# Peptides against a protein of PDB entry 5HOI: the designs that were tried, part 292

Target 1, 351 residues: chain A of PDB entry 5HOI
Amino acid sequence: FRYMPFSPAGTPFGFTDRRYLTMNEVGYVSTVKNSEQYSITVSFFDVGRFREYHFEDLFGYDLCFLNEKGTLFGQSKTGQIQYRPHDSIHSNWTKIIPLQAGERITSVAATPVRVIVGTSLGYFRSFNQFGVPFAVEKTSPIVALTAQNYRVFSVHYSQFHGLSYSLSELGTSSKRYYKRECPLPMSLPNINSDMKKDANLDYYNFNPMGIKSLFFSSYGDPCIFGSDNTLLLLSKWRSPEESKWLPILDSNMEIWKMSGGKETTDIHVWPLALAYDTLNCILVKGKHIWPEFPLPLPSEMEIRMPVFVKSKLLEENKAILNKKNEIGADTEAEEGEEDKEIQIPVSMAAE

## One batch from the design tools (peptide; made by RFdiffusion4, then SolubleMPNN)

Design b1_p27_3_s1
Fold by OpenDDE base, seed 3:
Order: sequence, then C-alpha cells, then structure tokens
Structure b1_p27_3_s1 (fold): chain B 351 residues (1-351), chain A 27 residues (1-27)
Amino acid sequence: as target 1 above (351 residues)
Amino acid sequence: EEEEERERRREEKRKRFAERVAELLAE
C-alpha cells in the first residue's frame, strides 16, 4: 500500500500530459505538463459568476480543493501549499507544511473560513483562510478530506482496522468531534477482480482507496463515492448512536435503468456534488472511468432518498437552525455570512 | 403549486439524464 495524494474527483494523467486536479459543483481545475513546469487552469461551470484563470505552477501541485471563494493547491512531497482567491481583491498566500521523512500530504481542503491539511502520518493541520495556523492534531493516517464552512469530513486508513472517518467542527477556540475515527463501511478496490483492464490498474495506482469523491451535501451531510460506484451519505451524524451510512445511490444500477436495461459497462458516473436529492456528475463513456478532455457538461441524476431519511434530515436541519438561533441570540454577532436558509419545504413531512 | 413545480423539475432532470445516457450509448 502507498499513500497517494487525494483530491475530490481528481483524475490521473493516464497516457496524457493533462489531468483534472479536482472538480465539484463550482468548477474544475486542470493541470498540463509543460516540460519542467505545469500550467494550471481554474475553470467554472457558472461562467457568468466567475472568470476562468490560469497560472504557471513551478511546484507541481498534485493536491487541489476548489470552493466558491478560492482554490487551495498542495504538493504532497514538498509540503508546499498555496491558496488562490478567485477574486483579485485578496492576495494569494503560500506556506510550507513541515513534513517528516517519508510523510506526504495526502489531502487538502478549503472553505471560505478554514484550510485543512491531512498527512500520511495522521497530522491534521488547521488554518484560517489566510494561512494562520490554529492547531496540529495527531490522528490515524488521513487519506481524504473535505470541508464545508467550519465542518470537516476526514477519512482515515489503518492497516489493521481499514477505513475510518471523522466528522469535526473547527471553531475559533477548539475542534469539536461529532464522529471520531468511527468505522467507514466502504469497500476497498479489489485488485484481483477489477484490475484485469490496464485502465483500472492505472486508476488504482493513482487512487488506491478508490474514493472517487468526498463532499458535503447541500444539507451538510458527509458523502462518499467509492470504487463500487455507490454514493454513501452519513445520516443523523449529530446523534452518535443513531448515525448511519445510507447507500442512497447505486450509480451503475441507475445508469442501467435509464438505458432501458442495455449494456452500460462502458458508461461511468463521475461524482461532483449532491444538491438536495440530485447528484451532480459527469457521465463518462469509454475505457477510463474518469472524464477526459474536454470535460463533458455536468449531468443531474435524481436520487430517490428514502422518505424517512428526507423527513429526518429536514427535522434535524430545522432543529439545528433553531438551536443556532437560540445560541446566536446570546453570542455577539461576529459577521458569519448567514448560512443561506435552505428553505426546507414543509411538504416532505406529509408523505 | 411549489410541489408540482419540484416534481416537474425532477421529471425534467430524469428525462435529460436518460437522454444523455442514450446519446452516450449511440456513440
């Protein structure tokens, strides 16, 4: 086993000079090999809101995380990280993460308020959006990170225990755990069965965990999309005893249904984000399970979430909004950008 | 009204997804 740099929906180079470093609902980041350098392009799906930009990468960034305010880059071996705001108003910043011998940055995440770096030795490093460090914590080896606002979803790997996950909130003064290194019921890639095709071996060498993407839903629930093409959602994570991973989508089965039961073995879902009950994804045809260049337009796959899951997610989100409003009444208004009220339609409670 | 509009949007999404799968199967 080798720790490899993970970025959400990142693609390998394969036989090409280019790859996607990351992609999500905001856009996609590509890198092209230009002799001894790389050219990085940050592209957006909403071309009216954001302007595409590019820059020369002298470091060979192999980690990336894109959000609505900026892009975080990382170099897994050197420990170099760079944050680039999309807006020219804010300055880019660069930092070197101290790495031990053989340590790698395995994943990076960024929100408008937090930067997170995870390593192969289990160092969890937190920063604000300006690169000011908060803390360094030692955890089990980190293999993947994602973040939304102050919340971090981390995936850990142990040779003895397999995959685990943590869900934490990075406040101003302290890290709160909702889940701490709990078992993650995700299947690892099967080397012997699936790797009969060279393309699958190349992908495995790029991503040994088979985690195609890791994100938060629009409701703030941790989501993971594994090598089995199943979307898992962590439900009820605020109630430790009630928390469950829900297989909310088998993407292979859904493509098969949408085809009218035709052979769809060469059609692949590449996950971007979960917005409500819709998986935003790229549909890919071919030998490679990942999108090539040019990037196809995103597709929207409807997810039939179990009614009991929707209603409870809605009740939980209402109860949290109410608790935030109760707690926010006593704490002085630091101008946290209002969590856009996800107007939970009342009607999902009735059927 | 808002529910019917959401259901319509879901059906339109499902239709567009099925069309895109059909396009890819024809390539």
Scores: peptide ipSAE 0.473, ipTM 0.903, DockQ to the pose 0.507
Fold by OpenDDE base, seed 2:
Structure b1_p27_3_s1 (fold): chain B 351 residues (1-351), chain A 27 residues (1-27)
Amino acid sequence: as target 1 above (351 residues)
Amino acid sequence: EEEEERERRREEKRKRFAERVAELLAE
């Protein structure tokens, strides 16, 4: 096993000069080899909201995370990271992450408010969106990261314990754990059965954990999509004793059903995001399990969410909306109480 | 009404997905 740089839904070069560094519901980031340099393009699905941009990469960025405000790039060996806002209002920033001998950045994540760097030695580094550091924590070796707002989902690997996960909130003053290095019930790629096809060996060499992507759902639940093409969702993570992984989709079985029971061994689901009860994905035809160029249009796969998950998610979203409205009403009530003219009582003029 | 519209949108999504799978199977 080797620690490889992981980015959500990233693709290998294969026999080509180009690959996707990352893709999600916002868009896709591609890189092309141009002799000694790379050309990076950041493309968006909502072309009305965002303008595509490109730049020359002299560093060979092999890590990427795309969000609605910017793109984080990383170089796994040198420790260089760069954040590029999509707008021209905020400046790009670059930082060097100090790495020990043999240490690699294995994953990066960025939200509009946080930047996270994970390493092969288990250093978890957190920053604000401007690259100001908060903390360095030592964990088990990090193999994958994703983040939404202040929340981070991390996947860890130990040679002795296999895969584990953490779920944490990066507040202003402290990190809170909802889950800390708990067992992750995801199947690892089976080298002996799956590697009979050269295309599977190439993908395994690129991504030995077989994690095609990880993301947060629109409801803020951690999701992971493994080499078995099963989408796992972490349910009830706020209740440590009730928390469980739910296999919410077997994508191979769903494609088989949608075909009318035909052979679909050459049709692959490439996951982007989970929005409510809909998996956004790329449908890929061919020997390679990943999308090539040009990128096909995203497809929407309906998921039959377990009734118990949907009801709690609706209640939690109502509670979050009600708390936002209470905080908004309390802020409007506090702003409306600050506009009460302090009538200075006339009585102190008598001495 | 809102539940029927949600179910209609789901059926439209399922139909579009099945059509895309059928297109890929015909290639």
Scores: peptide ipSAE 0.474, ipTM 0.904, DockQ to the pose 0.376
Fold by OpenDDE base, seed 5:
Structure b1_p27_3_s1 (fold): chain B 351 residues (1-351), chain A 27 residues (1-27)
Amino acid sequence: as target 1 above (351 residues)
Amino acid sequence: EEEEERERRREEKRKRFAERVAELLAE
């Protein structure tokens, strides 16, 4: 088995000289082959908030993670990583990750406070935003990473056990696990059924796990979008015994419904992020399941979240609002509002 | 009011998504 470099919503080169290294709700990172070099462009959807920038890449970065503060790059074979803040006030930094013979960086993630590197041998390396190391942990082989604030969602692969996941929080001195190498109920790409189209073979060679993207929702729930075009959300992850994956969207079924029941086999959802009950995505038409150039504008797909997810989201929103109010008002607001059961509107329970 | 405004925003999102799917089907 060959471990391939994974980045969230990254695309293959295919037959072109260009690809997306990563994309999410913030923007998209592209790379173009220029003879022996690469030119990288970091583009943003909010052009008023961020300025597009480019640079020459002499290393051939094949890993990328974009956040609101900067971009992390990695080279899977050499172990080089680079963090580039979007703001010119902060300096770029470069570091070499020590790799064993045949070890590869398989995924990288960055938040405003943490940098994470995962490898094909299962080395999990954590750093602060300045590249200062915290720890090295040995896990099962890492195939994908995403992070939000201090939380990390990692996907692991074993030839014997298939896919597993971990959910952890990276404190200053310790890693806390909410979930540790638990089975991930995601279907792997089926070589025999799906590879009848050459385009699916090219994508499989780029991403043999079929993970199109993984991200945290706006509520901090881990999300994964596989080759089956189903969005899975990890619910109740704070309660290890109650934690479950919810299939919150079949994107093929939703496109089919929205078409009025027409054939939609050439229309594809490319996932970017989940904001509340809305999947931010690129709608792609054509032979390839991934977006080409130029990148279409993102589309918003409404998700009818299962009732149990909506109730949890309302509770978490109340808790976030209460914390925002506590930081703003020194005023003694009285303890007295009773646990009113959030009455779920009857209309969502019957469909 | 706030719930009706949220539902209106969802219907508008659903409509825009359906329009984009229809555009892609017409290409």
Scores: peptide ipSAE 0.474, ipTM 0.904, DockQ to the pose 0.580
Fold by OpenDDE base, seed 1:
Structure b1_p27_3_s1 (fold): chain B 351 residues (1-351), chain A 27 residues (1-27)
Amino acid sequence: as target 1 above (351 residues)
Amino acid sequence: EEEEERERRREEKRKRFAERVAELLAE
């Protein structure tokens, strides 16, 4: 086993000179080999909100994280990271992460307020959006990172303990754990069954954990999509004793149903994001389980969230609304118990 | 009304997804 650089929904080069470094709901980052150099393109799905841009990469960035404000790049071997805002108002910044002998950056994540670097030795490094360091923490070896706002979902790997995860919040002064190196019930790729096709071996060599992507849902729940094509969602993570992984989608079974029960062994889901009860994904046809070039248009797959998840997301949204109101409502406490139908805001239904 | 509109949007998403799967199966 070797620690490989991981980026959400990143694709291998395969036999080509080009790959996706990352993709999500915002867009996709591609890199093309040009002799000893790389040309990176940052493309967006919302062409009205963002303008595509490109640059020459002299470092060979193999790590990437795209958000609504910028793109974080990393080089796993050298420890170089670069943050590029999408706007021209903010300057690009570059930093070298100190790496020990044999250490690699395994994953990077960026939000509008935080930059996170994880390594093969389990160094968790946090920065603000300007590259000012907050802390260095030693954890179990990090294999994947994602972040939303101040929250970080990290996946760890130990040869003895397998996969674990952490969920943390990076405040201004401190890191809080909601979950700390808890077991992650995700199946690893089965080398003996899946590797009968050369294309699967190439993907395994690129991503030996089989994590196609990880992200936060629009509700702020950690999601992971493994090699089994099952979307796992971490439910009730605010309640340590009640927290559980929910298999919210078997994508192979859903494609099979949508086909009318036809053979769909050459149709693959490539996950981008989870917005409410809709998985944004690329549908891929062919021998490779990952999208090639050009990138197909994203597809929206409806998730039949278990009834118990919808009710609790509604209760948690009520609790968030009530906490927002309690900070404001020291004054008019009196009026009656009317059954305020939980109007799920219309904005949740449109995007 | 709002629940019916949500269910309509879900059904439209399911339909579009099924159409896209059917397109890919016809290739």
Scores: peptide ipSAE 0.473, ipTM 0.901, DockQ to the pose 0.506

Design b1_p27_3_s2
Fold by OpenDDE base, seed 2:
Structure b1_p27_3_s2 (fold): chain B 351 residues (1-351), chain A 27 residues (1-27)
Amino acid sequence: as target 1 above (351 residues)
Amino acid sequence: MEEALREAEREEKRRKLAERIAELLKE
């Protein structure tokens, strides 16, 4: 087993000189080999909100995380990281992460308020958006990271215990765990069955965990999309005893249904984000399970979970709050009520 | 009205997805 650098929805070079370092709902980051250097382009889906930019990469960044405020880059072997705000008002910063012999940065994540670095030895390093360090924690080996606001979803790997996950909140003074190195019920790529196709071997060598992406939903729920093309969502994560992984979409089954029951073995889903009740994704045709160049337009797949109930309950709660405010009830609506986990009625969660 | 708009948006999303899959199946 080899720890490989992971970025959400990142693609291999394959036989080409170019790849996607990362992609999500905000945009996509590409890199092109130019002899001994790389040219990086940061592109956006909302061309009215952001301007595409490019720069020369002399370091060979192999890690990337894109958010609405900037792009984090990392070099897995050297420990170099760079944060580039999209707005030119804010300065770029570079830092070297100290690595031990044989240690690699395996994943990086960035929000508008936090930068996170995970390593093959399980060093979890947290920074603010300006690269000021908060803490260093020793965990099980980190293989993937994503973050939203102050929350971090981390995936860990042990040769003895397989995959585990943590869900944590990075406050100013302390780290809180909602989940700490709990078993992750995700299937690993099957070397014997899947590697009969050369294209699957290339992808396995790039990403041996088969994690195509991980992200937070628009509701702040951790999501993971594995090699089985099933979208898993962590439900009830605020309640330690009630927390469970829900298979909210079998993307292969959905494509098959939407085709009218045709053979769809050459159509692949590449996950970007979960927005409300829809998986934003790229549909890919061919031998490669990942998008090539140019990037196809994103598609939307409806999930089977009654996330519609969560939306409706949020709107109903907002409408109740607004009515309370209109009635002049000086109930200090603690800003903490918007972050309450919406209890989906058990009857609706079973449909 | 709002529920009918949401259902129409879902139907339109499903239509676009089915069309895109049908395009890909012709390539």
Scores: peptide ipSAE 0.570, ipTM 0.926, DockQ to the pose 0.496
Fold by OpenDDE base, seed 3:
Structure b1_p27_3_s2 (fold): chain B 351 residues (1-351), chain A 27 residues (1-27)
Amino acid sequence: as target 1 above (351 residues)
Amino acid sequence: MEEALREAEREEKRRKLAERIAELLKE
């Protein structure tokens, strides 16, 4: 196994001189190889809110994370990171992350308030948005990171235990874990079955975990989109014992249904974000499972909870409501409104 | 009224997605 640099929805070069370093609901970051240099462009879907910008990259950044305030870049081998605010008010900053022999930065994430660096040796490094360090923690080897506000979703890999995940909150003085290196029930790419097509081998060499993207939903739930094209959402993560992964969308089945049952084996979903009940994604046609140039317009795909999962959630929500009605007779305790787990809307009836 | 607006928005999203898939299937 080889640790590769991961960025959310990043694409390989393939046979081209260009790729996407990352993409999400905010925009997309592309890099073009120009001899020994790279030209990076940061593009946005909301052209009225943001101005596209470009710069020459002398370092060969292979890690990227885009948010509404700036772009974090990283070089997996050298340990160099750069944060570039989208506005001209805040200054760019550059830092070198100290790496041990053979260590790689495997993933980076940035929010308006935090910068996170994960490595192949499991070093988790946290910074503020100005690059001031908070802490260094040693975890299991990190293969992917995403972050929203103060929360970090990390994916870990062990040769013996497979995939695990952590969910943490980065306060000013402390890291709180909601989940710590719990098993991640995601299927790894099947080397023998999926590698029959050269395009799948190229993608596997770029991303051996098959994690197309990971993000937080608009509700703050960790989401992951694997090689099986199933969107998993972590439900009830505030309650450690009740926490479960929900398969909220089989994107291959949804494309097949929406086609009227036609052959759709050459149509691929490339995930960007989950906004409420809608997966923002790019539909890609062809041999490559990733978008090429120019980038197609994003599409919206409604998430469908499997009937059995929905029925169970309806029963669980009814049972919770009934328990609240039974308990709510005696204690007027003002449990503050803030910690209400956003109930996944019941409205996703399978037709 | 609000539920009917939400359902109309969902139907419109489904229509746009189906149209985009149908376009891609013709390419």
Scores: peptide ipSAE 0.568, ipTM 0.923, DockQ to the pose 0.541
Fold by OpenDDE base, seed 1:
Parts: sequence; structure tokens; C-alpha cells
Structure b1_p27_3_s2 (fold): chain B 351 residues (1-351), chain A 27 residues (1-27)
Amino acid sequence: as target 1 above (351 residues)
Amino acid sequence: MEEALREAEREEKRRKLAERIAELLKE
């Protein structure tokens, strides 16, 4: 097994000189190899809100994380990271992460308030958006990271225990764990069955864990999309004993259904984000399971699992709260109600 | 009204997805 740099929805070069470093709901970051240099382009889906920009990369950044405020780059071997705000108000900053012999940065994540670096030796490094360090923690080897606001979803790998995950919050003073190195029930890529196609071998060499992407939903639920093309969502993560992974979408089955039951083995879902009840994704045709260039327009896949009940119950609860406020009931809004996970009735979880 | 709007939006998303899959199946 080899620790490889992971970025959400990143693609391999394959036989080309170009790849996507990362993509999500905000946009996509591409890199083109020009002799010994790279040209990086940061592109956005909302062209009215953001302006595409490019720069020359002399370091060969192989890690990337895109958010609404900036792009984090990393070089897995040298430990160099760079944060580039999308606006011209904030300056770019560069930092070198100290790496031990054979240690690699395996994943990076950035929010408007936090920068996170994970390594192959399990060093979890946290910074603010200006690159000021908070802490260094040693965990199990980190293979993937994503973050939303102050929350971090980390995937860990052990040769003995397989995949685990952590869910943590990076406050100003301390790290809180909601989940700490709990088993992740995701299937690893099957080398023997799937490797009959050279395209699958190339992807496996790029991403041995088969994690196509991981993200937080719009509701702040951790999501992961593996090699089995199943979207997993961590439900009830605020309640440690009730927390479970939900297979909220079999994307292959959904494509098959939406085709009218045709052969769809050459149509692939490439995940971007989960917005409410909709998986934003790229549909890919061909031998490669990843998008090529130019990037197709995103498609939207509706999830059928009871996460729909969360949206409806949130809206109903907001409507009830708004009606209570209009009726002048001095119900002390306990600041703690916004963080109450909506209890989905067990009956609705079976449909 | 809001529920009917959401259902129409979902139906439109499903339609667009089916169309895109049908395009890709012709390639």
C-alpha cells in the first residue's frame, strides 16, 4: 500500500498532461504540465460571483481544496502549502509543513476560518485562515480530509484495522471530537475483480482507497463517495450511540433506472457535493471513471433516502418558530436548539 | 403551494437527469 495525495474529486493525469486537482460545488481546479512547470487554473461554476484565475506552479502542487473564499494548495512530498484567496483583499500565504523522513501530506482542507493538513504518519495540523498554527495532534494515518466551517471530517487508514473516520470541531481553544477513529464501513477497491481494465488500474494507483470524494452536506452531515459508487451519509453524529452511516444513493442503480433499464456500465457518476436532497455530480461517459477535459456541466441526482425528512422538518420547525415569534410567546430561544439534530421517525426511515 | 413547487423542481431535476443520460447513451 502507498499513501497517495488525496483531494476531493481529484482526477489522475492518465495519458494526458492535465488533470483536475479538485472539484466541488464551488468550482474546479485544473493543472496542466508544461515541461517542468505546471499551470494551475481555478474555475468556478458561478461565473457571476467569481472570476477564473490562473498562475504558474513551480512546486508541482498535488493537493488542493477549494472553498468559497479561497483555494488551498499542497505539495505532498515537500510539505509546501499555499492559500490563495479568491478576492484581492487578502494576500496569498505560503508555509512549509515540517515532514519527517518518508512522511507525506496526504490531504489538505480549508474553510474560511481553518486550514487543516493531514499526513501519512497521522499528524493532524490545524491553522487559521492566515496560516497561524493552532495545534499538532498525532492520530492514525490520515488518507482524506474535508472541512466545513469549524468541523473536520477525517478518514484514517490502518493496515490492521482498515478505514476509520473522525469528526471534530476546531474551536478557538480546543479540538472537540464528535467521533474519534470510529470504523468506516466503506468497501475498499477490489484489486482482483476491477483491475481487468487498465483504466481502473490507473485510478487505483492514483487513489488506492477508492474515495472519489468526501464533503459535508448543506446540513453539515459528513458524506463519502467510494469506489462502489454509493453515497454514504453519517446520520445522528451528534448522538454517539445513535450515529450510523446511511447508503443514501446507489448512483449506478439510479443511472440504470433513469436510463429506462439500459446498459449503463460506461456511464459514471463523479461526485461534487450534496446540496439538501440533491447530489451535484458530473456524469462521465467512457472507459475512465473520472471527467476529462472540458469539464461537462454538473448534473443533479435526487437522493431517495429519508434525508428528505430533514429538509421538510427543518422548514416545518422554522415555520413553527416563525409562527411562535409572531404570536409573541417569550419562549427563550435556547441557543442549543439550532444544534438539535432532527429526529427522523423510524417509520420514515424504512420507505 | 411550496410543496407543489418543490415537487415541480424535483420533477424538473429528474427530467434533466434523464435527458442527460439519454444524450450520453447516444454517444
Scores: peptide ipSAE 0.570, ipTM 0.926, DockQ to the pose 0.532
Fold by OpenDDE base, seed 5:
Structure b1_p27_3_s2 (fold): chain B 351 residues (1-351), chain A 27 residues (1-27)
Amino acid sequence: as target 1 above (351 residues)
Amino acid sequence: MEEALREAEREEKRRKLAERIAELLKE
């Protein structure tokens, strides 16, 4: 087993000189090999909001995380990281992460307020958006990271215990755990049955965990999309004993249904984000399970979730809050009320 | 009205997805 650099929805080079370093709902980052150098392009789906930019990469960045404010790059072997704001008003910064012998950066994440670096030895390093360090924590080996605002979803791997996950919040002074190295009930890629296809072997060598992507939903729920093409959502994560992974979409079954029951084994879902009740994704046809170049337009897959109930409850709660504000009750909106867990009634979770 | 709008948006998303899958199946 080798710890490989992971980025959300990153693709292998395959037989090409180019790949996607990462992609999500904001856009996609590509890299092209030019002899000993790389050319990186940061592209956006909202071309009215953002301007595409490119630069020469002399370091060979193999890690990337894209957010609405900037792009974080990392080099897994050297420990170099670079943050590039999308706005030219803000300065780029570069830092070297100290690595031990044989240690690799395995994943990086960035929000507008935090930068996170995870390593193959389980060093979890946190920074502010300017690269000022907060802390170094020793965890189980980190294989994947994502972050939203102050929250971090981390996936860990142990040869003895398999996959685990953590959900944490990176405040100004301390790290809070909602979940700490709990078992992750995700299926690992099956080497023996599925690897008879060369394309699956190339992807396995690039990503041995089969994690196509991980992200936070628009509601702040951790999501993971594995090699089984099932979207898992962590429900009830604020209640540690009630927390459970929900299989909210079998993407292969959904494609099959939407085809009218045709053969769809060559059509693949590549996940980008979960916005409300809709998986934003790329539909890919062919032998490779990942998108090639040019990137197809994103597609939207409806999720049959209790999320419809969650959206209604959020709208109802907002309407109740707005009515309270109109009634002139100076109830100090404790910043903590937006973070109340929406209890989905058990009756609606079975339909 | 809002529920009918939301259902119409869902139907339109399903239509677009079905069309895209049907395009891919012809390639």
Scores: peptide ipSAE 0.570, ipTM 0.926, DockQ to the pose 0.525

